# Designs tried in a protein design run: peptides against a protein of PDB entry 8BZL. Part 265

Target 1, 228 residues: chain A of PDB entry 8BZL
Amino acid sequence: SYDRAITVFSPDGHLFQVEYAQEAVKKGSTAVGVRGRDIVVLGVEKKSVAKLQDERTVRKICALDDNVCMAFAGLTADARIVINRARVECQSHRLTVEDPVTVEYITRYIASLKQRYTQSNGRRPFGISALIVGFDFDGTPRLYQTDPSGTYHAWKANAIGRGAKSVREFLEKNYTDEAIETDDLTIKLVIKALLEVVQSGGKNIELAVMRRDQSLKILNPEEIEKYV
Target 2, 242 residues: chain B of PDB entry 8BZL
Amino acid sequence: SRRYDSRTTIFSPEGRLYQVEYAMEAIGHAGTCLGILANDGVLLAAERRNIHKLLDEVFFSEKIYKLNEDMACSVAGITSDANVLTNELRLIAQRYLLQYQEPIPCEQLVTALCDIKQAYTQFGGKRPFGVSLLYIGWDKHYGFQLYQSDPSGNYGGWKATCIGNNSAAAVSMLKQDYKEGEMTLKSALALAIKVLNKTMDVSKLSAEKVEIATLTRENGKTVIRVLKQKEVEQLIKKHEEE

## One batch from the design tools (peptide; made by RFdiffusion4, then SolubleMPNN)

Design b1_p25_1_s2 (from b1_p25_1, 9 letters changed)
Fold by OpenDDE base, seed 5:
Structure b1_p25_1_s2 (fold): chain B 228 residues (1-228), chain C 242 residues (1-242), chain A 25 residues (1-25)
Amino acid sequence: as target 1 above (228 residues)
Amino acid sequence: as target 2 above (242 residues)
Amino acid sequence: SAAAEAAAENMYQEGAAASEIPLPP
């Protein structure tokens, strides 16, 4: 019975469907997030938009709320479900608590959603990892990562997707207080990190920036080239 | 591998959803459907495979469905699945209209169905829909639009695209001949005939084997029209004369 | 098929993750 498609423990304590969902994430385009001093930056590997495809319909970075945005790696359709749920929660929180969500709060919500799909009978895990960035109401920049298991952690910088290992190694080496001293330097750090895995330079990068008390800004290719 | 392809909604060790991939393979065997966006309209062209002489309905649209006053779709894949999805599209559009007293935006309708498709890839006891769709529409937000969706619940907007049999070859031809920003509906129709003539597994393209619908704006109203057989014949004839 | 493989790859971040059209109020 297909109804018995459940995530179960192996004898040695593994949740194979969760591990396999993590493999699905590795098939996704690389995404990187960096927390600066007063900026958060998301960068995503942009595959060449197929000729005749509408570029507006290829989005890998999205706003969850005015103060929170997300990039993901893995199954696009799965991501859409998570994004929609998160958006609803952000709006609900504003209505009920009269404050925007903290980045940690919405991350925890997403993580809990993912976790439930690892434990619920007749559901497969979400095949996505996410980088969630934004500003708390106190103006603190935040970066969180969540994976298919529903785990989440706060980061200074991190990467997900197929090139994540190389990008993380770069970030571990190059993320310093000096490297994030300015907004421009922070942006440059993200671009340089992505260039470790992206071919053909800045044309294949999607970059989004959120500054304190500002809305999400997606940089155009010309703006990106200024940092290369 | 067989253990992971026999169950719906599970990942393989490599992170693949084999049932979705197999649904996509099934669509590859379906009749060809083309969509082309023009400056002054959008069209669907579909292969008609079931020409039964005993069909009473001379005007049976086999593969092109009107969804509402502003949208139509074409389907490639399992007919029964297509019927379910097209009905759902109509219901979603109608509910939106009733709730908001305005037509549903094209992309929202596409997304709503894609969320359903996605659910059938994630929840146990369900199989993916063996259907890809092309959507044509007009709304006040983006004007004329063309979308494609697949069994995964993924979708995208296109200037021109193809689903079903020989779709890769068709897309290649569209990439070669589609002139961005200069495409008229007339030229789009000619291009559709050209591509179908080369991609359909027929010796000669005939009007009886092709369904074409156009979506245009006239006097601030969307007009969805299925071309008459005679009109299609004329298009084919023009192509043969070139 | 090559088409199926291409479609399979399209499952991974080749489409729209979200509509840019504002949700109706």
Scores: peptide ipSAE 0.077, ipTM 0.735, DockQ to the pose 0.785
Fold by OpenDDE base, seed 3:
Formats: sequence, structure tokens, C-alpha cells
Structure b1_p25_1_s2 (fold): chain B 228 residues (1-228), chain C 242 residues (1-242), chain A 25 residues (1-25)
Amino acid sequence: as target 1 above (228 residues)
Amino acid sequence: as target 2 above (242 residues)
Amino acid sequence: SAAAEAAAENMYQEGAAASEIPLPP
């Protein structure tokens, strides 16, 4: 099969399909992640659920395992594939190693998956970036980001998607040890950061919280409004 | 832009998948299909374009397909692609039933097909399916359900939605007239006729040009029924009298 | 078309990224 190489180097050394996949991410709704002391928080811009859409089926934050959750920006269908692969790996790891994955481990797995799709002649890159948060077995909160290239880094706070620049600028100014001193303050920081790009208040934010030794909790709109 | 849209499954410089967008554009020219969720059932209504008098088989439904005892779908787009996908849906549902000895949950069936669609947008040498689907179903987990999927492999649950020709206008009308929590199947049928009457490129809505299927629960069993032409005529007549 | 544009926009996080029902292994 003359599978024309989809992702090839340009004469100047660029992988254009990877760069263009990064542009696809910028079209996605904004997601933000913040690591607190004993909490990790993910927030996403909730486009007003189209009138008549079932809100249950609009999920931008998902659990990968009991100790790991992910938000993404970019192509939703691409994200579903990555999420499913990651979930399988988390379960496989528990079965084979008898311990849950570290946040770094599952991030590296996802990153490696993405990287392979940048090097295969028969595949385009994934059009997604992800924020992956959770707790390691030692109780350490972690936040990682991965992009379409398969790169990943650890962060204290970060944002992805269309409003990411503004959100990051806000976080750079406002992320302090004092701002994350409590769980509530950490949640408030995420909400404030999202409000930089979300026009209509707490109703257009989806927020997920994972506390130490607790499962992922998605906050309802009423709970979010308490922080606004 | 045109240099990138000529190749299958690649990103444009702006991060767009033009082949997927073009597939969606093609669906915009297909016959209208709508779905409406009610408290006591769910329905599909579809435009029947090929009233070919020479079609031997009174196709009970050209655009509405029974998938299993608990689910049906309607298709908008390329007929050949639709046939492949509807067959795949049936196969997925049957394999699940054989493996687990229970019917596949509605969302799982939708997701399984959507993963196939997504793959056709990511793998080289493949084009996106030029098909959007509406799914109606019942399961023990969520009761009556309505889903929509597109060529990207994206899907969502809906209370009411429309695909195909004039879908945007149809969705706008549905948004105006759909009463959350108060929708009966009877009201949903009336709404379907109202919307189709406005969105179909016909001078007058006729029963021969409309297919309607309802999914209900009777005595703990799912009942999928395609409305008879006379029933559709009655619905149209009632609408004309209001 | 407006419908195609809306659908295209929906490709970017306007849908289900994860089923609530676990996919069978």
C-alpha cells in the first residue's frame, strides 16, 4: 500500500503535521490543572451544553484510574481513543504489578502512544493535549501535561486549549504557596483562572477535584458557585 | 488550504481535518433525519427521498434500521457507507449479546461504532465515513436514549436533534418547541411533523415522504414500531388543522 | 454550510470523551 508518509520532516526540519495538531488543540475548549498541597484540581470550559444536549454525555474530565484523572483539549474522538488505551493500561498495571500506576507512568504511556502516531506512515498525530493529575502511592499530588508530539512535563499549574495563554498568564501571577494553602483556596484558584476566559460565570465550568486518598469528585454547578 | 484538503486524514495548517468537514458537508445535503426523546418513548423521523415507484421492495424503512430488540438508528449521508456502518452496529450488538448473554448498553454500541469512525479519520489510506447517525434505544441503565454521531467519531446524547438537510433550522425549531420534562411521545410525534414540514424541501409534506419509528416499553419489553403510512397521514392532517 | 460548520466545531470537545458505562475488557 502506497501509504504516503503523513508525518514527514520538511526541508527545514519541521514536522508540520505535529505542529498542525497543536493548532487543533488550540481550537479545543480550555482546560486548566492545578496541583495543591494535598489536592489536584482540573477545570474545563464547559461550552453551554447545546440546548437539548444531554449533559451526561458531555464529559471533558475523565478518570483513568482511581488515583488518576485527565482533562484534554482538541479532538474529542481522538481523546476517547487515548482515554480508553490509558484505562486499559492502568488496569493492566494493577494486575501485573499489583500497584496502581504513578501519574508519571501513565503520562509516559500516553506520551509514547502519541509519539508513535507521529512516526507512523499510516497515521496522523492525535489532535489532543492532555492534563493528567492524580496521586502517587506515596500520596504525592502530581500534574503532567502532554501534547500531540508526545512530549510531557510535570507542572505546578498549567492550561491547554483556546484560552490557555490567558489562563497561564493568570496562573503565573497568582500561583503562590499561599494561594494553594488549603484545598478550598486551590479550587478557587482554578475557578478564577478559568473565569479569565469563560464569559458566563460558574455555569460554564466543569470542575473535578481529587483529594489525597479520595476518588475523583466532579463538582456540581451549585458547589462551583460557592467558590465564585 | 486546497493542498491539504486533497489528502486524506491530515491536519491543515490551522489544525482542521478538512476531509472530515467535507464529509459533514456531504451529510448536509442528505435527507433530513430527526430524533426526539420523550418521557414514555423515543422516536426517529426521516425524510424518504427515493420514492422510486419501481422499487420492488416496499422498503419498510429506507433510512431507519433496527439494530437489535432495544435499539434503532437513522442515517444521513452516503448510502453505501451507511449500509456498512449499520451492518457493523448489528454485528457489534450480536457479538456483545453472545459474549455477555445480555443486550449491549446503548451508549456502548454507539461508542464502539464511533471508535471505528474515528479510526477512519486517523489512519492513512482511509477516508472518513460520509454518514451521521441518530440512535434511539432503551437499556436498564439509562432508560430511553437518543444519540447522534458524526464522521469524526464524536457522539453525544440528546433530548432532540437533527441531521441532514436543513438540520440547523430543524435544531433551532426543536430548541424552541421542546418542553423538557413534559414531552410525551404523542407530543414528540407532533413536533417531528412540525419540524419536518418546515425543513423538508417539499411544497407539501406527505406521508409517503416521511418515515417514523417509535421505541416504547410495553410489559417490560422494548417495542420498535415503524408507523404505517396512514398513521403518518393522520399526524400530518392533525398538524395542518392546528 | 452552517450545519457543517457547527458539526465541525463539535469535533472539538462537544461530545462524549468517555462512556459512563465501562467498555467490556
Scores: peptide ipSAE 0.080, ipTM 0.733, DockQ to the pose 0.702
Fold by OpenDDE base, seed 1:
Structure b1_p25_1_s2 (fold): chain B 228 residues (1-228), chain C 242 residues (1-242), chain A 25 residues (1-25)
Amino acid sequence: as target 1 above (228 residues)
Amino acid sequence: as target 2 above (242 residues)
Amino acid sequence: SAAAEAAAENMYQEGAAASEIPLPP
């Protein structure tokens, strides 16, 4: 019976709706994030965009601010709500504090938002995990992950979504200082990691790169193929 | 499991929102709606199911709604839910126009409604809307546009798509016949008739059973026009001759 | 139905997470 409540503790201490929201994340397309030395890279599994779908409207990597971007896995509509709230907060922070948010700050904001939806009666948890990457004002590259519970951690590399286990296993084996020595090597690492779960090569990968003091760049398919 | 089927805003153990899925299933039984984007316009074509002899000959769009001067939509699903959502779309568009003194961008209007739909999947005591929508529009940012939204609050842009009954078959036909970059509004109209003729469970397609609206630009203004029955008859006749 | 299953999959995989149209200032 407890598993049918919006979000309450079971007798054994489980928040079933949070756990089930984590299962929703596993249904999402795979996303991977890697922190390099002077680069952050997000890669997402691009399912074959339906032939008649506008590719512009199939975006799984979104800018939150000039210095922060986010990939997600899980419910797309839920992600939109989180992204919109995060964007508003980034803008508000610039207006009130006169500095851009740190990656940690905006991650914590998103995490707190998610947590509130796990504790508020009459709301279900968000069915999304997020990889949040960017640069702090001091030029430090950051990667954070958050899940439906509102927990967050900093990572060197991580993955979310349906293929996350395989991608993480690959990253655990292949993430070395040598593997991220250059921007190109870091990009290559992300592509190789995604290729563990993505069929048909680089055509089914969306890749975004953010370098220090540069805006988010989404690589075109031709650019991706150069790394394959 | 059936135990999760009754509550509107909870995840199943597998991470599914069954009430949203069931709303989508219900839409699959609704009348067919098509949208096709062309280089020189965009169109909606919808199945008209309520043909009653006592209906006044006044062309009443059952499934196609003008939202503002630059946008229209078609609906598949629960009529009462559709009426609420189409009214909300009009209100959102009007409020935006009042606030910013310019028409709402097409995608922003779609997004605003999708956020409402999403909320009805996340907040307790609410059920999903049993409605999918196709949106056609023009704005200065992207020109002619076609969007689809579902009960989850998800949406996407399309070159051509279908919702409602036999939507999967319709989409397959659209994928086969849609020529990217070469689609004229005239060819889009012909394609719409072709697809409807094959997807509607009728022996013969008739103009009384089809609603078609086109959105074009004339002299720097958007023109939304519902085709007259005679015009639809001509399109059907042309298709039968091919 | 196949259509319902496809729609269910789309909840997790397809669609826009955010508008690319800038909000008016």
Scores: peptide ipSAE 0.070, ipTM 0.732, DockQ to the pose 0.807

Design b1_p25_1_s2 (from b1_p25_1, 9 letters changed)
Fold by OpenDDE base, seed 2:
Structure b1_p25_1_s2 (fold): chain B 228 residues (1-228), chain C 242 residues (1-242), chain A 25 residues (1-25)
Amino acid sequence: as target 1 above (228 residues)
Amino acid sequence: as target 2 above (242 residues)
Amino acid sequence: SAAAEAAAENMYQEGAAASEIPLPP
């Protein structure tokens, strides 16, 4: 008998598969998101790319639309499914509503998708958390986090993945209005936060920046080193 | 432990998908397949294990499959699963061609199959495919390409890589000997023979046990060619002389 | 096995989350 119900409540009220999916997230590389005044920044820990691996194919920060991007921690293949669905929704929204999605809207869509996979028979939860950043049409920078359960919240700064605890502790201490006063300071804050858990310095960081009315920019290693 | 082993689509307490890991372990026992990207082409080399004298002349490569005019793949793992996936790849490529009147980009074909693989890791009542694939191809976007995919639905692009038996050792050798930017198809073929000779743990490599396919561009067309046994013999001979 | 461990690690850390090639509309 294939257990039709993959995610069920324990006698004590726990959804074990959701909790275990959260453990899968903790196995993922660390991702950090910070909302600045007029900038959103995503940073991800890169493990040393295997010498023979194509760097182009090792990306953890993806655009969902022109105004929204996402980083994740956990199962890469699961993330791809979520990203693809989110992209389709962003395009559909543009076609039907004639406006780009708000960051909250697309986050809610992703969260709802994840939640359905915690309640649907014959489906396991997604083994990913995501940091979703972008700008609303009014130019407001946004940062959201979602987890395997389908919960989501807005944040000023947050981290997910293996080193998330340490990075969050750093952010709690160092995220101030002064620390995000400029775009450069905001970028520097993200890099410093990641350096708490990344051993090999700036070479093992993927960094993406989105400014108001600008597309996602992935910084090259040389650009990152300027902030270190 | 057993409870998580019996369910195909659940996380362990540690966040692991054991059925996917077990599928990967099964692939580790399959015949070796390697891929090498060169400046002027890309190749697949695969171990042929089933040499039965009574098998009707295997006119076709057992482990290397042409997908379309611009792509081929090699498979390590369960043969029946491989057949299903290779057929699906062909269908996807054909549907794309019909819809868009151009060949499917290499990465898109890989991604499409990887989404299928991923689905088999997430939906109940299904098991992961016990198959890893190497893909070689050419498209106008990125030129010559080499990809690897696994049972999880994860994929990546590579300059050189290996799947199947002794893949870790093969990858280590490839890392040592692969010269970025200087790899010709000729040198790649030589490297493939060198790596296979060590990976297959045979005292003497024979052409009967090795399948090699090359993908090149000639006059603005992709040419996929399976090397003849005599050609493979010559490559082996050259390696033995060095 | 080392291969299984490497593969397991790859599931979480390596690979492409999305193609850069625009999907045809």
Scores: peptide ipSAE 0.144, ipTM 0.695, DockQ to the pose 0.787; fails the geometry check

Design b1_p25_1_s3 (from b1_p25_1, 10 letters changed)
Fold by OpenDDE base, seed 1:
Structure b1_p25_1_s3 (fold): chain B 228 residues (1-228), chain C 242 residues (1-242), chain A 25 residues (1-25)
Amino acid sequence: as target 1 above (228 residues)
Amino acid sequence: as target 2 above (242 residues)
Amino acid sequence: SAAAEEAAERMYQEGAAASEIPDPP
């Protein structure tokens, strides 16, 4: 009975709608994030773009600001709402504080937004997890993950979505200082991690790279194949 | 579990939004709508199901709506929901034009409506709209465009797509026959007739049962034109002769 | 229906997360 109510505690202290929103995340395409030394990399499982779909409109990695980007797993429409709110906040911060947001700040903002949707009457949780990467003004690379509950943590590497367990297991074994020694090695690590769950190699991967003092770069399939 | 079917804004234990899925199911029973993007234009083709001879208002378009000077849409699903959403699209486009003194970009209009649709899946006391839309348009950013949106508030750009009855079969046919980079509006019209002829459960395709609109650019202006019955008849005849 | 199931799957797998159109002037 409690699982039917919007955002109420069960007798045993569970928020079933939040847990079920986490199940919605597991239905999403796999996303992976890795923090390197001077690079952050996001990779997403690109399900074969339906023949006749415009690839421009199939994006799971989005810039929030010049120094921050986000990948997500779960409901795409829900993600769009979060992304738009985050972009507005990034711009507002630049106007009011005269500095770009820190990656932690914008993550906390997104997390707070999600949390409010877990406590507001007449609203369901967002059915998304997000990997948020970027650089702080001091040039420090950051990776954060947030879930439907509004919790967030900093990570060296993490994964979300349907293949997240396998990807995380791979990262736990293979994330070493040597594996991220160079930008190229960091990119290779992300690709290898995604290949644990993605069939047909580099053609089914969307990869985004942000280097220190550089804008978000989406790699083309040919560039990805060089790392495979 | 059927227990989650009765509430509009809750996740199932499996992370599903059943009310949204049921809205999509309802759309699957609606009349077929096709959209095809060409190099020199974009078109919508829609099935006309209710041809009542006693209808006084010859609605030039039962399922295709002009949104502004640069955009049109077709709808599959609940008619009342469609009317509300198409009116909202017109209002959004008008407000943008008044505010910025330029027409709203196609994707921005689509996104604005999709955010409304999404909200009806997340806020209590609301049900999803039982409507999918195809959008055709032109703007200075991307030229000719075709979009599809569903009850979830999800949308995407397409070269060709279909919504409503037999949409899966139609999409399969489009995938087979659509030639990327080589599609003219003329060939797109022929393809639309071909697909509708196969997907509509009619012995013979007739012009009275098909509505087609084209969006083109002439002298730096967008032209949205609903094809006359005679023009549709000619397209059908040509297809029958191929 | 298979079409409805495919549409449902698209809610999680496909679509635009953000517009690439520049902000209005």
Scores: peptide ipSAE 0.178, ipTM 0.697, DockQ to the pose 0.821
Fold by OpenDDE base, seed 2:
Structure b1_p25_1_s3 (fold): chain B 228 residues (1-228), chain C 242 residues (1-242), chain A 25 residues (1-25)
Amino acid sequence: as target 1 above (228 residues)
Amino acid sequence: as target 2 above (242 residues)
Amino acid sequence: SAAAEEAAERMYQEGAAASEIPDPP
């Protein structure tokens, strides 16, 4: 019965629930990802942590595995489900294949999960886009984006969420080989990109970096201010 | 549009989940619940609305539930939904204890329930739970903790927060009066009474209308105590004298 | 209501997607 179908085609071929889930993503805080030469950087707009909120419990950048991390825009609770599923898959892959996942592999897994939720009766799409960054085993830095539809693509740089348009326009103009020549320049590029949409400067940015053969490092506010 | 209001939780054209928002609105009409984290403990204070003299079971606590030896919660919203969720919390905590022979970390218990809540916002034939929860607890990892969760399955840790009726006003007051690093359980209790007195639409705050529970550590054990009516009366009296 | 709007914003902006919850023993 049509009554159980949440995501159906319109007469003109639109999947409205997917499109509306994309609108939900636009309500989320802005996230930006940049692939450097030997570094990947994620930055997220940190709305002023509500006074009396524990900052530890406000995280928008998370590790999926030692070599992969993710930022998202959209529904936080939806993101948690995706993250948990991805983490389980990363661990399962390590156990069964004896190697870490490639960034593409885990991205494809997440994308497939999202896509299934667009076809399954009685399920709404995930209200999230994600930027997935990391290093493949060969040391190649990767950046992927996923959306609510389950599509994914590789990027040099991209942005999602509320300010994504402005940030992307900035990146299109400023992403050059020279701009990513060093790790510090790459970090600076991400911060500058976020500052296009963040009102309160460096204090409202969450920034994470992953370097080759290194674990995810979340920068503290003092470290971020050095790049501003 | 009525079409997005009546069906399974779906996105509106603007990317909103109206059923979740409506569940949150329903919670806004529930009795006020406060949580305050102190250096030496954590407390829950809740408005008691159903004082029916004809209720046979003096439920010592209508809104505050012990989950395990190290955690308690307070609920705002639909009572039947609250009962289901509190029971699930107890089951999760018990299963963890049996499996690992250690108490479940506070945040893990909160997260487990939040995943259930989220599922009820995403799967067809389900409606969101019309319940927000405040959680208080102690574990060896983070010590005393206070969490809030909502119908969306979102949660956060807090130093002080409020859910239910007039929650926005209560949160504003807490932001003004909460002193980070200097909050004792005694001062937290006084603050709770102060906030409840202003947020409850009552002419006079009475001990019959307020439930308070404290969670402390004594001799290396967690102690969850519901304050006696006389103790609450003393707190109210002290507030009136200041 | 302002409270409902704030709550709605929290669905998108605030909360833990990742916790540093210690792994079960």
Scores: peptide ipSAE 0.137, ipTM 0.708, DockQ to the pose 0.760
Fold by OpenDDE base, seed 3:
Structure b1_p25_1_s3 (fold): chain B 228 residues (1-228), chain C 242 residues (1-242), chain A 25 residues (1-25)
Amino acid sequence: as target 1 above (228 residues)
Amino acid sequence: as target 2 above (242 residues)
Amino acid sequence: SAAAEEAAERMYQEGAAASEIPDPP
């Protein structure tokens, strides 16, 4: 059956392994990204950490560089491979071009990597979507999404993972210029969006913020509760 | 050129990697391995299923492997796969030491192997490794550490965990009895015996059926010690008296 | 097994996406 082959076209024109990789993304924890005026915010659903699990090793938001961070939904091990390659590219770019990557550049790199895994013999697609946020050198906040196919688009706000539909519906209703007027309001918007699918309030949310000219900050649970 | 691409682990229509899940199922039938992190050390306890009378008792560990001076691991799953992965861990650690003139950080070693495991789930001509590992170690960054990895190349840090047969029951018991911040290595050893006694499908726990290794710090050096059979016997006896 | 199913779910929901230890210089 074509659906159980390497990534090849079916007779009806489908790339089943890519579509099935998108289903793998839907099994992932929900991630949300919002672009504010001078802030970018990533939020991820934190499954109730097993009582004996080290929280340090349950991290779904990762820095790619000083000016770029990424959240993902889908296979964690696949994501790690993508993140590592992206980090190497960010460093390489700094060395060769003498400037940090633009958010679009690194997104395109990740997208191209994913695309190659949809076309290369003997490789399955990556089972991840990513939200990539950061600031360009001109101080412009950016949010991009990429999927298993290697497509990417710029967004004002978006969500990926198991609760993405509900979260997107919330964002479509509530993302306004007024809702992102301040950094705090932008953070509140992300939290409220995640609370549509996350049970037990702010304790099950991982939240990262990057403000203009500032490094990535991961909020602690106490900081998150202030916005709830 | 034989295209080995037909053996690529692929997604199901539901987005599942069944070959990885089947590898995890196979591990569920392997001997039990426990890891417990304490304030003053970390331990591995593993079920020994193969007892050979002619085996040299002094040096034999079936399931616990020293990786370097600062790390050890235990394995659950396919023995041949375990041997390959443990050898690879040693090579990675050695190459790092040669390159950087310092021991590899624990998480970096775990990650390096997990990236290999992941690759065997994504590249053609490869099957997932039928092995889960528990890693114990010490480094200057995080001190004593316990990690678990699975066939997917996923890993996580733990205070206490279990892999192999009856792992779910073992983890439940660990959740009940593990006291965060108050766990000494001595109490961890007692807890390990308690959990193994309840989770191993044996009528009576015996020292010959259990391997235990501890990792401690003495005089600024990591000490990895496999407990002698007599020491394990004493732990079992103490548990039976309680 | 329930344990294998739980492990399978963890592939999508848990684990470390990256080491926090900086790459050696």
Scores: peptide ipSAE 0.266, ipTM 0.704, DockQ to the pose 0.813

Design b1_p25_1_s3 (from b1_p25_1, 10 letters changed)
Fold by OpenDDE base, seed 5:
Parts: C-alpha cells; sequence; structure tokens
Structure b1_p25_1_s3 (fold): chain B 228 residues (1-228), chain C 242 residues (1-242), chain A 25 residues (1-25)
C-alpha cells in the first residue's frame, strides 16, 4: 500500500513536496501578468514549437470563463486538471449565484484545490503556479497569482516560471501609472518584461489581452511585432 | 535520489517525476510507431514484433486499434497497459456518443485519456501507464488529425511523429522529408516505409513486420483500413526500387 | 479531519468522476 502520506512535514517544519513542486514551476516557461487600468495582459514564453507539431495544441493561456483567463508555469498535464475544475466551478457559480465569478473567488477556489492536494494522503501537490487575470462584475481588472502550496495574492504585476525573477525585477522598476496609462502601453510593458528572458523577439511570445467588457484575445505574431 | 525513484507519485528535489520519466524510457524500447498526416488522409505504421507462427488468431493488428468509426490509435509500451487504455478510449467515445448523439471530437477523446494518465501520475498507489499513443482521426471541426500522448498525460497534435524505438531518429527523418501542404496519403505511405526501413532494427523490412492503417474520407464517411500484407509488400518493393 | 477527508474524498470522487478515472482493472 503506497497509501503513505506523500506530503509530510519535515522536522524543521518544511513541506518538501511543496518545495519540490515549486522547483518544477521554476523549470516551466516564463509567464507574466500585468494589470492595466482597463486591461489585463498575459504573456508567456513560447518554447519553439517542434517542426511538425501543431501550434494549436501548444497553448499556455486559456480562458476559465468569459471574464477570467489563466496562464501557468510548470506541469502542463497538472494545469489541465486545474483548468477543467476551475471551468466547471465558473459554470456552476453562474448557475447557482446567477453572476460570473469574481477573479478573487475563482483564485481562492484554485488555491483551495491546490492546498488540499498538499494535505491529502495519496496525493502529490500540483506542479504549477498560475497567473489568473480578469474583470470583476463591477469592471475592476484583477490579477492574482497562485503557487503549488495553495497560497494566493493580488498583484499589479507579477511573473512565474524560469525567468520570473528577472521579469519581476523589471516590472518593479518599470511598472508605473504612466507605463499603464493606455492599453497599448500596458501591452508594451508585458512584451518588454518578457524580452528580458526571451530571446528572438515576438516569435517566442504568446500574448493575450482582455479589455474591459471584451473577451480574451490572443494576439497573432504580427500584432505582437507591432509592439516590439 | 533512489528513494524518490521507488515512489510512483513523488517529486524529486529538482522537481522531476522519475516514475514518469522511467515509463517514457520503457516506451523507448517498444516497437516503433509512426503517424503521418496527409491532405487526403492520415496513417499509422507500426512495427510488429510478435510474429509467432503459433498464434491461432492472426491478429490483423497487434498495435493498431480502432476506437470508433472516426478514430484509431497505435500504442508503444506495455501491452497490458495499452489494452486498458484502448478499452477506456472506446468507452469514453461510446459514452459521449450516447450522451450527445454525435461522435466525440478527436482532441476531446485524447484529452479525456490524458487526464486519466495524469491522474495515475498524481494519485498515490498508482503507477504511470507505460504507454505512449498515436491517435489518428477525423472530425468536422479540424478534419484529419494526428495526436501523440505520453505517460505524463501530455499530448500534442502533429503533422508527423514517431514513438517507441529509435523515435528520435525517425522524427529527424520526418522533419527532413515531410513537405507541408504537399503530402498525399500515397506519399505519406512511401515516407512511412522509408522511415521504418531505417529506424527498425531489422536487416530487411518485411511486410510481416509492419502494420499500416489508413484513415480516409469516402462519400462523407470515415474509412479506417488496415492494409493487407500484399499492399505493404508492394510499398516495400516500390521503396527498394527507388 | 474526517469531514475534511470526506470532503477531499468527495472532491476526489467528483474529480475522479469528472476525469472518469477507471479503477485499475
Amino acid sequence: as target 1 above (228 residues)
Amino acid sequence: as target 2 above (242 residues)
Amino acid sequence: SAAAEEAAERMYQEGAAASEIPDPP
């Protein structure tokens, strides 16, 4: 019976499986999120799609609902499970509460799910961090980040994955009210932030934008190049 | 390091799932399976290793399985695991058909199985499936499709790909010879034979050691056909003459 | 803990039902 507790405290109070799941996230492609005034932007490092691979099947930014989208870093298969459960919850909330989820609500749901997988016997943590962006019903743009532990926080801007440190340092210096004054400036900020860690420009970036009262838009490479 | 190797669902200190990686290594020793997408169809070509003359049932296909009327798959890895997964694929497809009165979209079927594979990498007491699959299919949304999935529950769509023994070499050859937009099923069949001839650890390619299935559309219906041995012989002969 | 395990088990079963994880034969 391998029913043994997978995630246990060390003598010094560490949850090693959670820390090791965070190491899996650090090996993931870099993702960045920025909250603008009336826009939220997600950018992800594209790994060069292998020749003969269908690019359609390599997406790291997905919609959870009409008002919420998510980028992730870490294990793609783990992310798919989280995404599917979050989508079901978004739909359930619409049916039961008659309103779309707030970005905080769905973030808390995802965080709680992750936390349970850190505490339940016979389960390992999810090897993913996520950036969750969207609009609340009042039109307020939101950005949240979650990690494998099930912690979550609200951010103005943040990054996850391999290049997250460098991208965050860039954002800390360059995220100003002036830098997000327009939608275009906000998009430029995300691209510039990703270019700190991504080589060869717009071809290696996946970019998604959600404007107030608009659906998620994935930018094509030509649209991205206009901002480079 | 070895303590993490023995536990099926534990991260290593460096964030690796060794049991998944070891399952992938096991697949690398399995017989070669190729998939090639063409403009007018899609094919699977698989190495047949178990040519036992005493097998009473001439299994027309050892490694190629029909899933429904619109999809087939080929497997590389542990046969028993493959049987479980192929059965589950059939059940998922059938349940969807009963529920929605339409055939399951190809990617949805692949994803459903990949979620199962992922679960076997996350839940204690379970080991990863030692199986990679190639899926061929047709649906009204994307037409002809080729997918690959691995023990981790990852999948991707492909124009051409390979799993099993010498898969890296096969993929390299496919990258060189695959002409995007110009691939006919006939040319894909020739390419499959060419790649198998170089990647199979056999002195001479024989029709007895190769299984090929094609998926085409005829009169608005999907047709899945396993090539007869004579047809495969003709393909091999044609390749030898070139 | 039993209620949380039961909730986790329900979520697991709901997740398992959602993922239709076949019991190993």
Scores: peptide ipSAE 0.021, ipTM 0.592, DockQ to the pose 0.031; fails the geometry check

